# Peptides against a protein of PDB entry 3V4O: the designs that were tried, part 175

Target 1, 234 residues: chain A of PDB entry 3V4O
Amino acid sequence: DQPLAKDKVALLIGNMNYREHPKLKAPLVDVYELTNLLRQLDFKVVSLLDLTEYEMRNAVDEFLLLLDKGVYGLLYYAGHGYENFGNSFMVPVDAPNPYRSENCLCVQNILKLMQEKETGLNVFLLDMCRKRNDYDDTIPILDALKVTANIVFGYATCQGAEAFEIQHSGLANGIFMKFLKDRLLEDKKITVLLDEVAEDMGKCHLTKGKQALEIRSSLSEKRALTDPIQGTEY

## One batch from the design tools (peptide; made by RFdiffusion4, then SolubleMPNN)

Design b2_p25_5_s1 (from b2_p25_5, 12 letters changed)
Fold by OpenDDE base, seed 4:
Structure b2_p25_5_s1 (fold): chain B 234 residues (1-234), chain A 25 residues (1-25)
Amino acid sequence: as target 1 above (234 residues)
Amino acid sequence: MEEEKLEELLKETEEALASGKLQAR
């Protein structure tokens, strides 16, 4: 009697080679590893790197076309970002310095569109900073969200805080993905899974006080990334 | 995830953090 997904679709975006901002390295590895894991979970995965604003908007549009009633939708983003008034903004690689909301993609707007698709589950994994952008004076007026009780946000860091990656000569994950990847395949309610990841991250004394996972959810059903797709036998 | 695996993960992470440069996203 476990929940079933009509389908499972994920969009993974990793932005690294920014034109006007510090370059990142870990999103490449983060997206790669997450792609492999989600495919093992029978997600249809679209993974993209170094997207311009135009390309990001197109990618989101295409992602939304794959969503429908009962479909599990997962959006992962690794790159520069910020949060103003509870709204999360993903920064494209061609964003100016300083960037503003008009240059970026608002996650909450994407959520609204996902709700219109009557998805079975909406998961956002935002591996970006959540500091306020003082150069953006825009106060977005968002339409009221529907009460769907199928929303999970996994923030790589706390509100107003930064998310980090380790820059080595070799390949390395961001801090969030380093812990997430080791639990992602577990058959657990997604909020429980993320809570365990949060505890794991919290045991690292070097990240204590610097970066902590935040979970924001309204999930009334025991839905997991491992939930089978309707009409399929495993 | 097993406790031993977590301990290894923590050790690796701590070593990486100690020796590497952190970059904010």
Scores: peptide ipSAE 0.436, ipTM 0.899, DockQ to the pose 0.334; fails the geometry check
Fold by OpenDDE base, seed 1:
Structure b2_p25_5_s1 (fold): chain B 234 residues (1-234), chain A 25 residues (1-25)
Amino acid sequence: as target 1 above (234 residues)
Amino acid sequence: MEEEKLEELLKETEEALASGKLQAR
């Protein structure tokens, strides 16, 4: 009676060494720690750092090839990003200044392609800013998404807001990953897990009005990252 | 997650925020 995944596949991207934009520091640590955790959850994890537009598109293509009916797919991104008209854009390290949508990867387009694979679960963890890019006046026309009821977005911040990382002299996480990593292995519905992370973040009074986790979910079944893979003993 | 662990996490985060050592992504 327990939900089963045909397989579990994750693509983790951390961009920090931007050519034309401020450099980041935490994505390295964020991707590393998340990789370790997801592997403990029996995910097949591909982790990549500092991807150009070409490399990011190729990575997404390869990721999609690993998806199939019933497969759990997870995409994590840490880096610069923006959100225009409800569409999330991941910024490659070689993006120009200013960047536009044609220079970036649209997450909703990736979601559409994942739905075509008839995945069992689609999880997006977007550890990036969600501010509008005023230099991008393009309104993307996207195909209508299917009603699959298996989609979860975990945004590191609210719409129109910024996501932050801590820049210590040493290694540190972004704010979102700092809280997420401590609950990620819990055997709970993914939306419940993220809700608890949101509450944890919310206990920090200094982040009030600055950064808060947003969960956008269309998930009609109890699905967890801990769900066993079909054919395995548990 | 243990309460003590959360308290430590919150403390570290608050200290970082107070110091202004943050970078927007």
Scores: peptide ipSAE 0.460, ipTM 0.913, DockQ to the pose 0.339; fails the geometry check
Fold by OpenDDE base, seed 2:
Structure b2_p25_5_s1 (fold): chain B 234 residues (1-234), chain A 25 residues (1-25)
Amino acid sequence: as target 1 above (234 residues)
Amino acid sequence: MEEEKLEELLKETEEALASGKLQAR
């Protein structure tokens, strides 16, 4: 009954030092914290900071090479981003101002590629804004997705809304990671876990009406980040 | 997560939010 992962692989990207956009600070801490947690969960974790478009694409390519049938894949991104017509775009640090989809990485395209690998679980944690980019009115043409029922999106914010971090002299997480990190190790279906995080975040008065976690999933199995890797002792 | 821990987290978060500046990503 216990779901098993063939392997567990995560790519964490934190973009902060944008050339043409406001600087961020929290992604450093977010990536660090998440790296430690995922490693405790026996994920093979690649953590990268301040990636150019070229570097991001390469990182994703390398990440995909580690995926195979039954492998759990997790992509976390903290940085600038936007969402147009249901498509999420991660913004590289060297993106122009304004940026367009051609300058960014489309998460749904990555998902498509992950599906081709026949992964056991695809988790996207997108700690970025989801506002429409008015400077890009192009509707991307995406390949049709397979019906794999193994997809989970954890959006740090709602559609059309912003995701925030706290800017101060000290180190601090983004709002999403601040709540996520305290539950990430729980042995629960990933959607249930994220739902609890959503409730926790929802109790914060100052973020109420400003930022709320959105879960979008097609997950027909009780898959958890704590699921053991096949062939290992547990 | 224990309720007490969550309350502490919320308090810390609210204090940080009140004293700090929010930056949109």
Scores: peptide ipSAE 0.452, ipTM 0.911, DockQ to the pose 0.353; fails the geometry check
Fold by OpenDDE base, seed 3:
Structure b2_p25_5_s1 (fold): chain B 234 residues (1-234), chain A 25 residues (1-25)
Amino acid sequence: as target 1 above (234 residues)
Amino acid sequence: MEEEKLEELLKETEEALASGKLQAR
């Protein structure tokens, strides 16, 4: 049977103009391209740029309010980030230097809250570095996750590694989005789709050994971003 | 995606990487 989504909602965040950290350029293009693609897939998309900690927390709260039973939720983040003890942290533009966990948003905490909404699918696309932050030794105490088997993480890079963008005079995507955007509209299980993107990235000789896509999933059903919304005809 | 399209994408990416600089996020 064709799986159905009750609704499809996405929050896209691109942070570039950091106050105390190196400025980025590609998140603007990445968010723009992904917004257009997700709208073609009938997602309700909220796209935001250069968010402070306060604004990011508010955006996530508003995003969570749109989630409900059977809803597909997608969170994309492009910006500075880090990973400590298996927890991913998104860095707001007003974060201090150095930043700590209390200055950032923990993705796993967001996942916990999404699970409480009984969503049909939870997709995280994290286009940020995953290096250890040596200036933060805090181990966050997180609530235990439920066994929902509807979770997909697409990491732009491997654990402990960096995610890159190309700096040149013209408009350009980050490395991850450059390959993702060409397959995103395909009618395939989301994990299969991401696996193909990983293979595409792997064929680029200049990124070998520097950046590789990592897929982490617990998805027991054939869910795709192309799945129709319940009550609609396509 | 067709093989030719992927080859073109790879070529463009490699050219961009050769002419530009990588910045870590």
Scores: peptide ipSAE 0.445, ipTM 0.905, DockQ to the pose 0.344; fails the geometry check

Design b2_p25_5_s2 (from b2_p25_5, 12 letters changed)
Fold by OpenDDE base, seed 2:
Structure b2_p25_5_s2 (fold): chain B 234 residues (1-234), chain A 25 residues (1-25)
Amino acid sequence: as target 1 above (234 residues)
Amino acid sequence: SLLEELEKLLKETEEAIKKGELQAV
């Protein structure tokens, strides 16, 4: 009946203090808030800030070590990023200006590796810009993905668009997180949950015409972040 | 364990956030 997770693991990365790019503020609070929420959902959460390329790659590797068959894996990223040819790239804080794919982490590559772990659910929440990087015209060569039907992408913004943050009293929140946090604990299929978040964003005058959530999924089961972990009381 | 080490790092991160520190952790 109700899907069960073998375990639930999340890696949250917030990059703010870029060396060669504009500094951000929102990832600080967003990572913190999301961490607390995911903990309430019984996720094992690793949250890291301001990672270099080396550190990001290591973090992802360590994250992957925690994944296994039936495990729910969630990757959240807040920071600079870009999208070329349908591939999303997370930008480390030490990335050069301009950065290229070789300096960044490709989300789709991470997905491929997660699939190899036979995870029960793969969720990517990408709070980054999705503009094309004109300085990188290289087409990534990616392995074909398996048909796992357990993939959900929540893009904070539309293709080719920017993601924004809201600053209040010196603190900032990402627009995406502003709405996501209100619904994240709901016991709903993750795609349904994100759809509701999208609607909330769409109704807000602050974001109307400026930023819209995009959901891309291949999820054949009613998987929710609230799904209980096997062998645990709920 | 690996998880424990990562959780420790998370805790340090959370503490840094609470203190308003904007640094890598």
Scores: peptide ipSAE 0.030, ipTM 0.413, DockQ to the pose 0.039
Fold by OpenDDE base, seed 3:
Structure b2_p25_5_s2 (fold): chain B 234 residues (1-234), chain A 25 residues (1-25)
Amino acid sequence: as target 1 above (234 residues)
Amino acid sequence: SLLEELEKLLKETEEAIKKGELQAV
């Protein structure tokens, strides 16, 4: 039978104008383009740029309030970030230099909270660097995650590597978004869709050997971003 | 709310991009 979503909600965050870190260019256009695509997929989309720690935490809280049983939740982040011990940290624009985990938002913490909402699907698209932050020696102790088998991570780059942006026509896209946007509307299981994006990145001379998409998933059902919302015609 | 203000800002930015008045910097 056709999978159904109770609702579809997305939070998109693009951080560029950092106070104490190098400024970025791509998040502006990437958030814009992804917003338009997700709206075509009938997602309720909240898109925000250049958030402080306080603003980011508030945005996540509001996002979580929109989640409920069977709801598809998607979190996209473009900006500075790091990964320590398997935990992904999104860096707010007002983060100090160097930043620590206490200054950042942990994606896995958000996932835990999403699981508590009994969501139908949890998708994380993280367009950030994944290098270890040597200035943060803390190992966050996170509560054990539930076994929900409805989780998909799309990392713009492999673990320990950097993510890049490219310029075209005066606009800058992240390399990840360049390929993602061409397939995002396809009616395919989300993991299959991302796998095809990964192949596109691997075949392109521009990105071959430079940046590779990493997919981590625990998805036991054929869930797609194109799945209709319950109560609507399909 | 702060969230509403930020959403408004993004919308304005999106419109500027569509018109070619704003480049990603």
Scores: peptide ipSAE 0.055, ipTM 0.433, DockQ to the pose 0.057
Fold by OpenDDE base, seed 4:
Structure b2_p25_5_s2 (fold): chain B 234 residues (1-234), chain A 25 residues (1-25)
Amino acid sequence: as target 1 above (234 residues)
Amino acid sequence: SLLEELEKLLKETEEAIKKGELQAV
């Protein structure tokens, strides 16, 4: 039988108007589209754009307050980012150039906090570049993660690679969102769903050899974004 | 409530997006 969620909460962050870095366009539409989709999945969605470091930290704190035992938590980020030693860093719009870890939010730290909430599912969808930041020599020492087997990472691009956006009619979509939106509502295990998205990206001539989805997961149960919320009748 | 406040913020953000505005929230 399919698992049930105690509740479903999503935080979507799209950073575009950077002060000291190239401006982006895709996060605007991507956040909007994903918001609408997740609402159809009965997620409680918080969507925010162009967050400073302070605002991002506050948003994450507020997001965590909505999490509890058995709750499905989803974090989506579109913007500049980097990855050092397996740690993903989301870059606020007011980050200096060059930015360092102290200026950014570490996704793995958020995961740690989500685990402390005893969430039923932790999903991270990261639409950002994953190149190493040579200006950041900090090696974060993170506490060991709990073995919860309920973690899914969807990286819009491969390690060390860049993420791209596609402009249509004056608006831009991220490549990741272009394919994700077509499958997000499917009633499938989240890892299976993302795997299909990866295949779609791989078959597209536009993205072939340019951008590939990476899935990193530890998910021992057949959990889907479509899982019903406990106590609700559908 | 916190949820209501966040939902309000979301709604405002969505409206801005629909208008094609780049709004920082």
Scores: peptide ipSAE 0.027, ipTM 0.421, DockQ to the pose 0.039
Fold by OpenDDE base, seed 1:
Structure b2_p25_5_s2 (fold): chain B 234 residues (1-234), chain A 25 residues (1-25)
Amino acid sequence: as target 1 above (234 residues)
Amino acid sequence: SLLEELEKLLKETEEAIKKGELQAV
């Protein structure tokens, strides 16, 4: 039986022009390409670049307002980030150096809020470094997550590792997006799709031993990004 | 609507990208 989405909404954030941190290049093209792909999948897409902390928090709040029961929610982030105690933190462009959790957005907190919306699917695609931030000694106290069995994380890199960019003719793409874009439109369970992306990355000589996709999921249903929206003909 | 407002912002951003106004330094 074909799963149905009540609606499909995506928030894409690409941070490049950091004030106190190294500039990035890939998020520009990556956000653009992913936007076009998700639109082909009938996602309502909000794409934003170079967000301050204030702007990022507002964007997330507005994104959450678009979520409801049965809605597919997708959050993509490309930029600086870190991971402490299994919690992923997205770094705004105006974050200080060094940054701390109070300056950043915790992905798991966003997930908690998405669960409260009773979404049908929660997909996180995080193209950021996952190294520990030694300047942040705070242990996040998070509310307990619900058991919704509809969560998928696609990490561009392994835990504790860095994410890289590939430059072509002056333009840069994230390695993750390079492989993701080739399969994103496939009608497959999202975890299966990401697994294939992982295999593609693993076979590439440019990424071997440098960057590997990590998939973390609790998805008990065969949900795909290609799932039709309820009320539409297919 | 909220969605329309956000989509408008997206469109403006995309246009800026196409014009090369939003690029990494």
Scores: peptide ipSAE 0.052, ipTM 0.433, DockQ to the pose 0.047

Design b2_p25_5_s3 (from b2_p25_5, 12 letters changed)
Fold by OpenDDE base, seed 2:
Structure b2_p25_5_s3 (fold): chain B 234 residues (1-234), chain A 25 residues (1-25)
Amino acid sequence: as target 1 above (234 residues)
Amino acid sequence: SLKELLEKLLKETQEAIESGKLQAR
């Protein structure tokens, strides 16, 4: 009855000190707070900041090595990004200006690899913009995804829109994390949880009409981040 | 303390929101 995870692993990436792009500030705080929350949920969390393309690819590879059948995998990214033709691209700090898909990490490719591991749950929290990159008109050829019915995308913003962070002299969250962190520990199906976050975010007048959370899911089971790890006491 | 730090963070965040200063990622 209660869904169980074989294990729970999360990779958190926060890119802010870009070489050729505007600096960001909030990813540090976002990653830090999310790390603490996910650890409370018994996730094995790897948190990294300001990754180059090489480092990001390596981090993803290492992350994938921790995945296996029934494992919950969560990828959080805060930084610059874009979306072309439904494909999400995370921008490394050493990406050129302008950047292209070849300089970035495609989330859907990561998903494909996660599916190969037969994970129990694949959660992507993409705290980045989803505007089209006009400098890259290449249509990526991606392998067909399996029908695993265990995929959840939490986009910080809607298609074609921007994701924002709060500009402050001190520490501050991005908009998405500000609301996500308040509900992340709730024992609810992850899509339901994100839906509530979306509603909370919708009440923010600052980003009204500018940023809205989008949930894209194919999740046929009541999987929650709070699901216990198999073999553990709960 | 950690609690105080978090409270400070929350306060600063709220102030920042109220100021309307955002940066697109």
Scores: peptide ipSAE 0.395, ipTM 0.759, DockQ to the pose 0.524; fails the geometry check
Fold by OpenDDE base, seed 5:
Structure b2_p25_5_s3 (fold): chain B 234 residues (1-234), chain A 25 residues (1-25)
Amino acid sequence: as target 1 above (234 residues)
Amino acid sequence: SLKELLEKLLKETQEAIESGKLQAR
């Protein structure tokens, strides 16, 4: 029997109109397109743009309330970000310059909370930079994660590297979403799907040597975004 | 139409990629 999801819930955040940092353009389009795709996959999708720290924290809290045992949870973030000591930080639009961990949301903390919900699948798609923030000297002390074997990270770029978007006066995707959207609806294990996206991205000559998709997962079962929701007809 | 909008988006994206205009997030 194929795996079943109790429910499928996604939170998509696109931050672009930063107050103290360079403005971005692509998150709007990225979130929009991903929203439409995930809805086709029967995800309950909450899509938000340009969130302050307060709003981001509230959004995450509300997202967590929708999670429960067996639920598929997906978090997508497009915006400024950084990675210190293996911890990913999403930067709200009202973050100061320079920003510190106390101003940002730690993804690993969210993961810990998702594990407490006993979710069936935890997917993080982080379309942000992963460079070290030299202005943040804080060493976060995080709670130990449980061994749930249901975690997938899709990083838009490699550790210590940057994620890019296309600067265009019109509508354009970020590099990651440009390739992700072409495969997202495929009925494949999520890690396999992302691996194919990585290969597609590798064909982009502009970002060769600058950006590459990284997959980090502990997923012991064949879980796909296309997995049906239990109790539904298909 | 939605189709036309998407096609436009794809075209603009491709043109932008070819121009090499990138911004780090």
Scores: peptide ipSAE 0.416, ipTM 0.770, DockQ to the pose 0.529; fails the geometry check
Fold by OpenDDE base, seed 4:
Structure b2_p25_5_s3 (fold): chain B 234 residues (1-234), chain A 25 residues (1-25)
Amino acid sequence: as target 1 above (234 residues)
Amino acid sequence: SLKELLEKLLKETQEAIESGKLQAR
């Protein structure tokens, strides 16, 4: 009696080699590890690194083409970002300094488009800062979202706060991915899974008081990333 | 191997955490 996915599709974006902003290191590793994990969960995964605005928009368009009724859609982003008035903005590598909303991709707009596809589950894992961008005065007027009760946001940090990655000369994860990867394969409702990740992250002394996972969800069904794909037997 | 790479990653990550070096995204 468990929920079934028509299909499972994920878009993973890791931006690190910014032209006009501080370079990051961990998105490469984060995307790599998450890719391998999601593939084990039978997701069709598209993983991309260091995307320009044009490339990011194209990637999202292609991602949306893979979505349809009952499909599980997962978007992961690691890179620079900001949040204005509850709207999350992903920053492309060619964004100017300072960047504005017109230079970035709004996650809520993507959500709206995903809803139009009548997806079975919409998961956003945003591994970016959520501080306000004072240089962006734009107040986006978004169309009203449908009541689909199938939306989960996993924010690497709380509103107004920063998300961190471990600065290391070698391989290292962002703080969020460090804990997420340990639980991602668990057969649990996605919100329960993320809640456990939040507790694990809370035990990290390095980011205590600086970064905390936030879950925002409207999920009325017990849907998990481990849900089987319809028409397949495992 | 992938396993060895992951083990190395885990070790290095732990060391990095202990060093207290963070970069904001």
Scores: peptide ipSAE 0.401, ipTM 0.764, DockQ to the pose 0.524; fails the geometry check
Fold by OpenDDE base, seed 1:
Structure b2_p25_5_s3 (fold): chain B 234 residues (1-234), chain A 25 residues (1-25)
Amino acid sequence: as target 1 above (234 residues)
Amino acid sequence: SLKELLEKLLKETQEAIESGKLQAR
């Protein structure tokens, strides 16, 4: 009676060495630790760092090729980003200053393409800011999404707010990953898992009133990242 | 070792949190 995945595939992107924007420090560690955890969950993981626009688009294309009916797809992004009119934009390392939507990758467009693959689960973990980009006045016209009831967004922060990483001379995690990594292996519905992460983050003194995890879900089934792959013993 | 590296990272992260230094993404 347990839900099964046909396969499990994850794309992890960490951008930190920006050409025209402030450099970040934590995405390297965030991607590394998440990679290790997802592999323990039998995900096929592609992890990439410091991608140009061209490279990011290619990575997404290749990721989509690995998706098919019933496959669990997970996209994690750590880097600069913004949100305009409910649309999330990931910023490549070679993006100009200021950047606009044509320079960035729209997450909702990726979601639309994932739905076309008839995936079993679509998880987005967006470890980026969600502030409006005032330099981008474009209102994107997106195709209507299908009603698949299998979408989960884990936003590192609330709408209009910033996501933070720890500023340290050494290696450190972003705030979101610090708490996510402690629970990621738990055998729980993904939305329940993220809810617990949200509570843990809420206890963080440094980010109270500044950053809070937001969960957006249309998931109508009890699906977990720990769900076994079809055809395997469990 | 990997274990030592992870322990170091965890320690540094905790120290950084306690210092209150954050950077917005």
Scores: peptide ipSAE 0.413, ipTM 0.772, DockQ to the pose 0.540; fails the geometry check

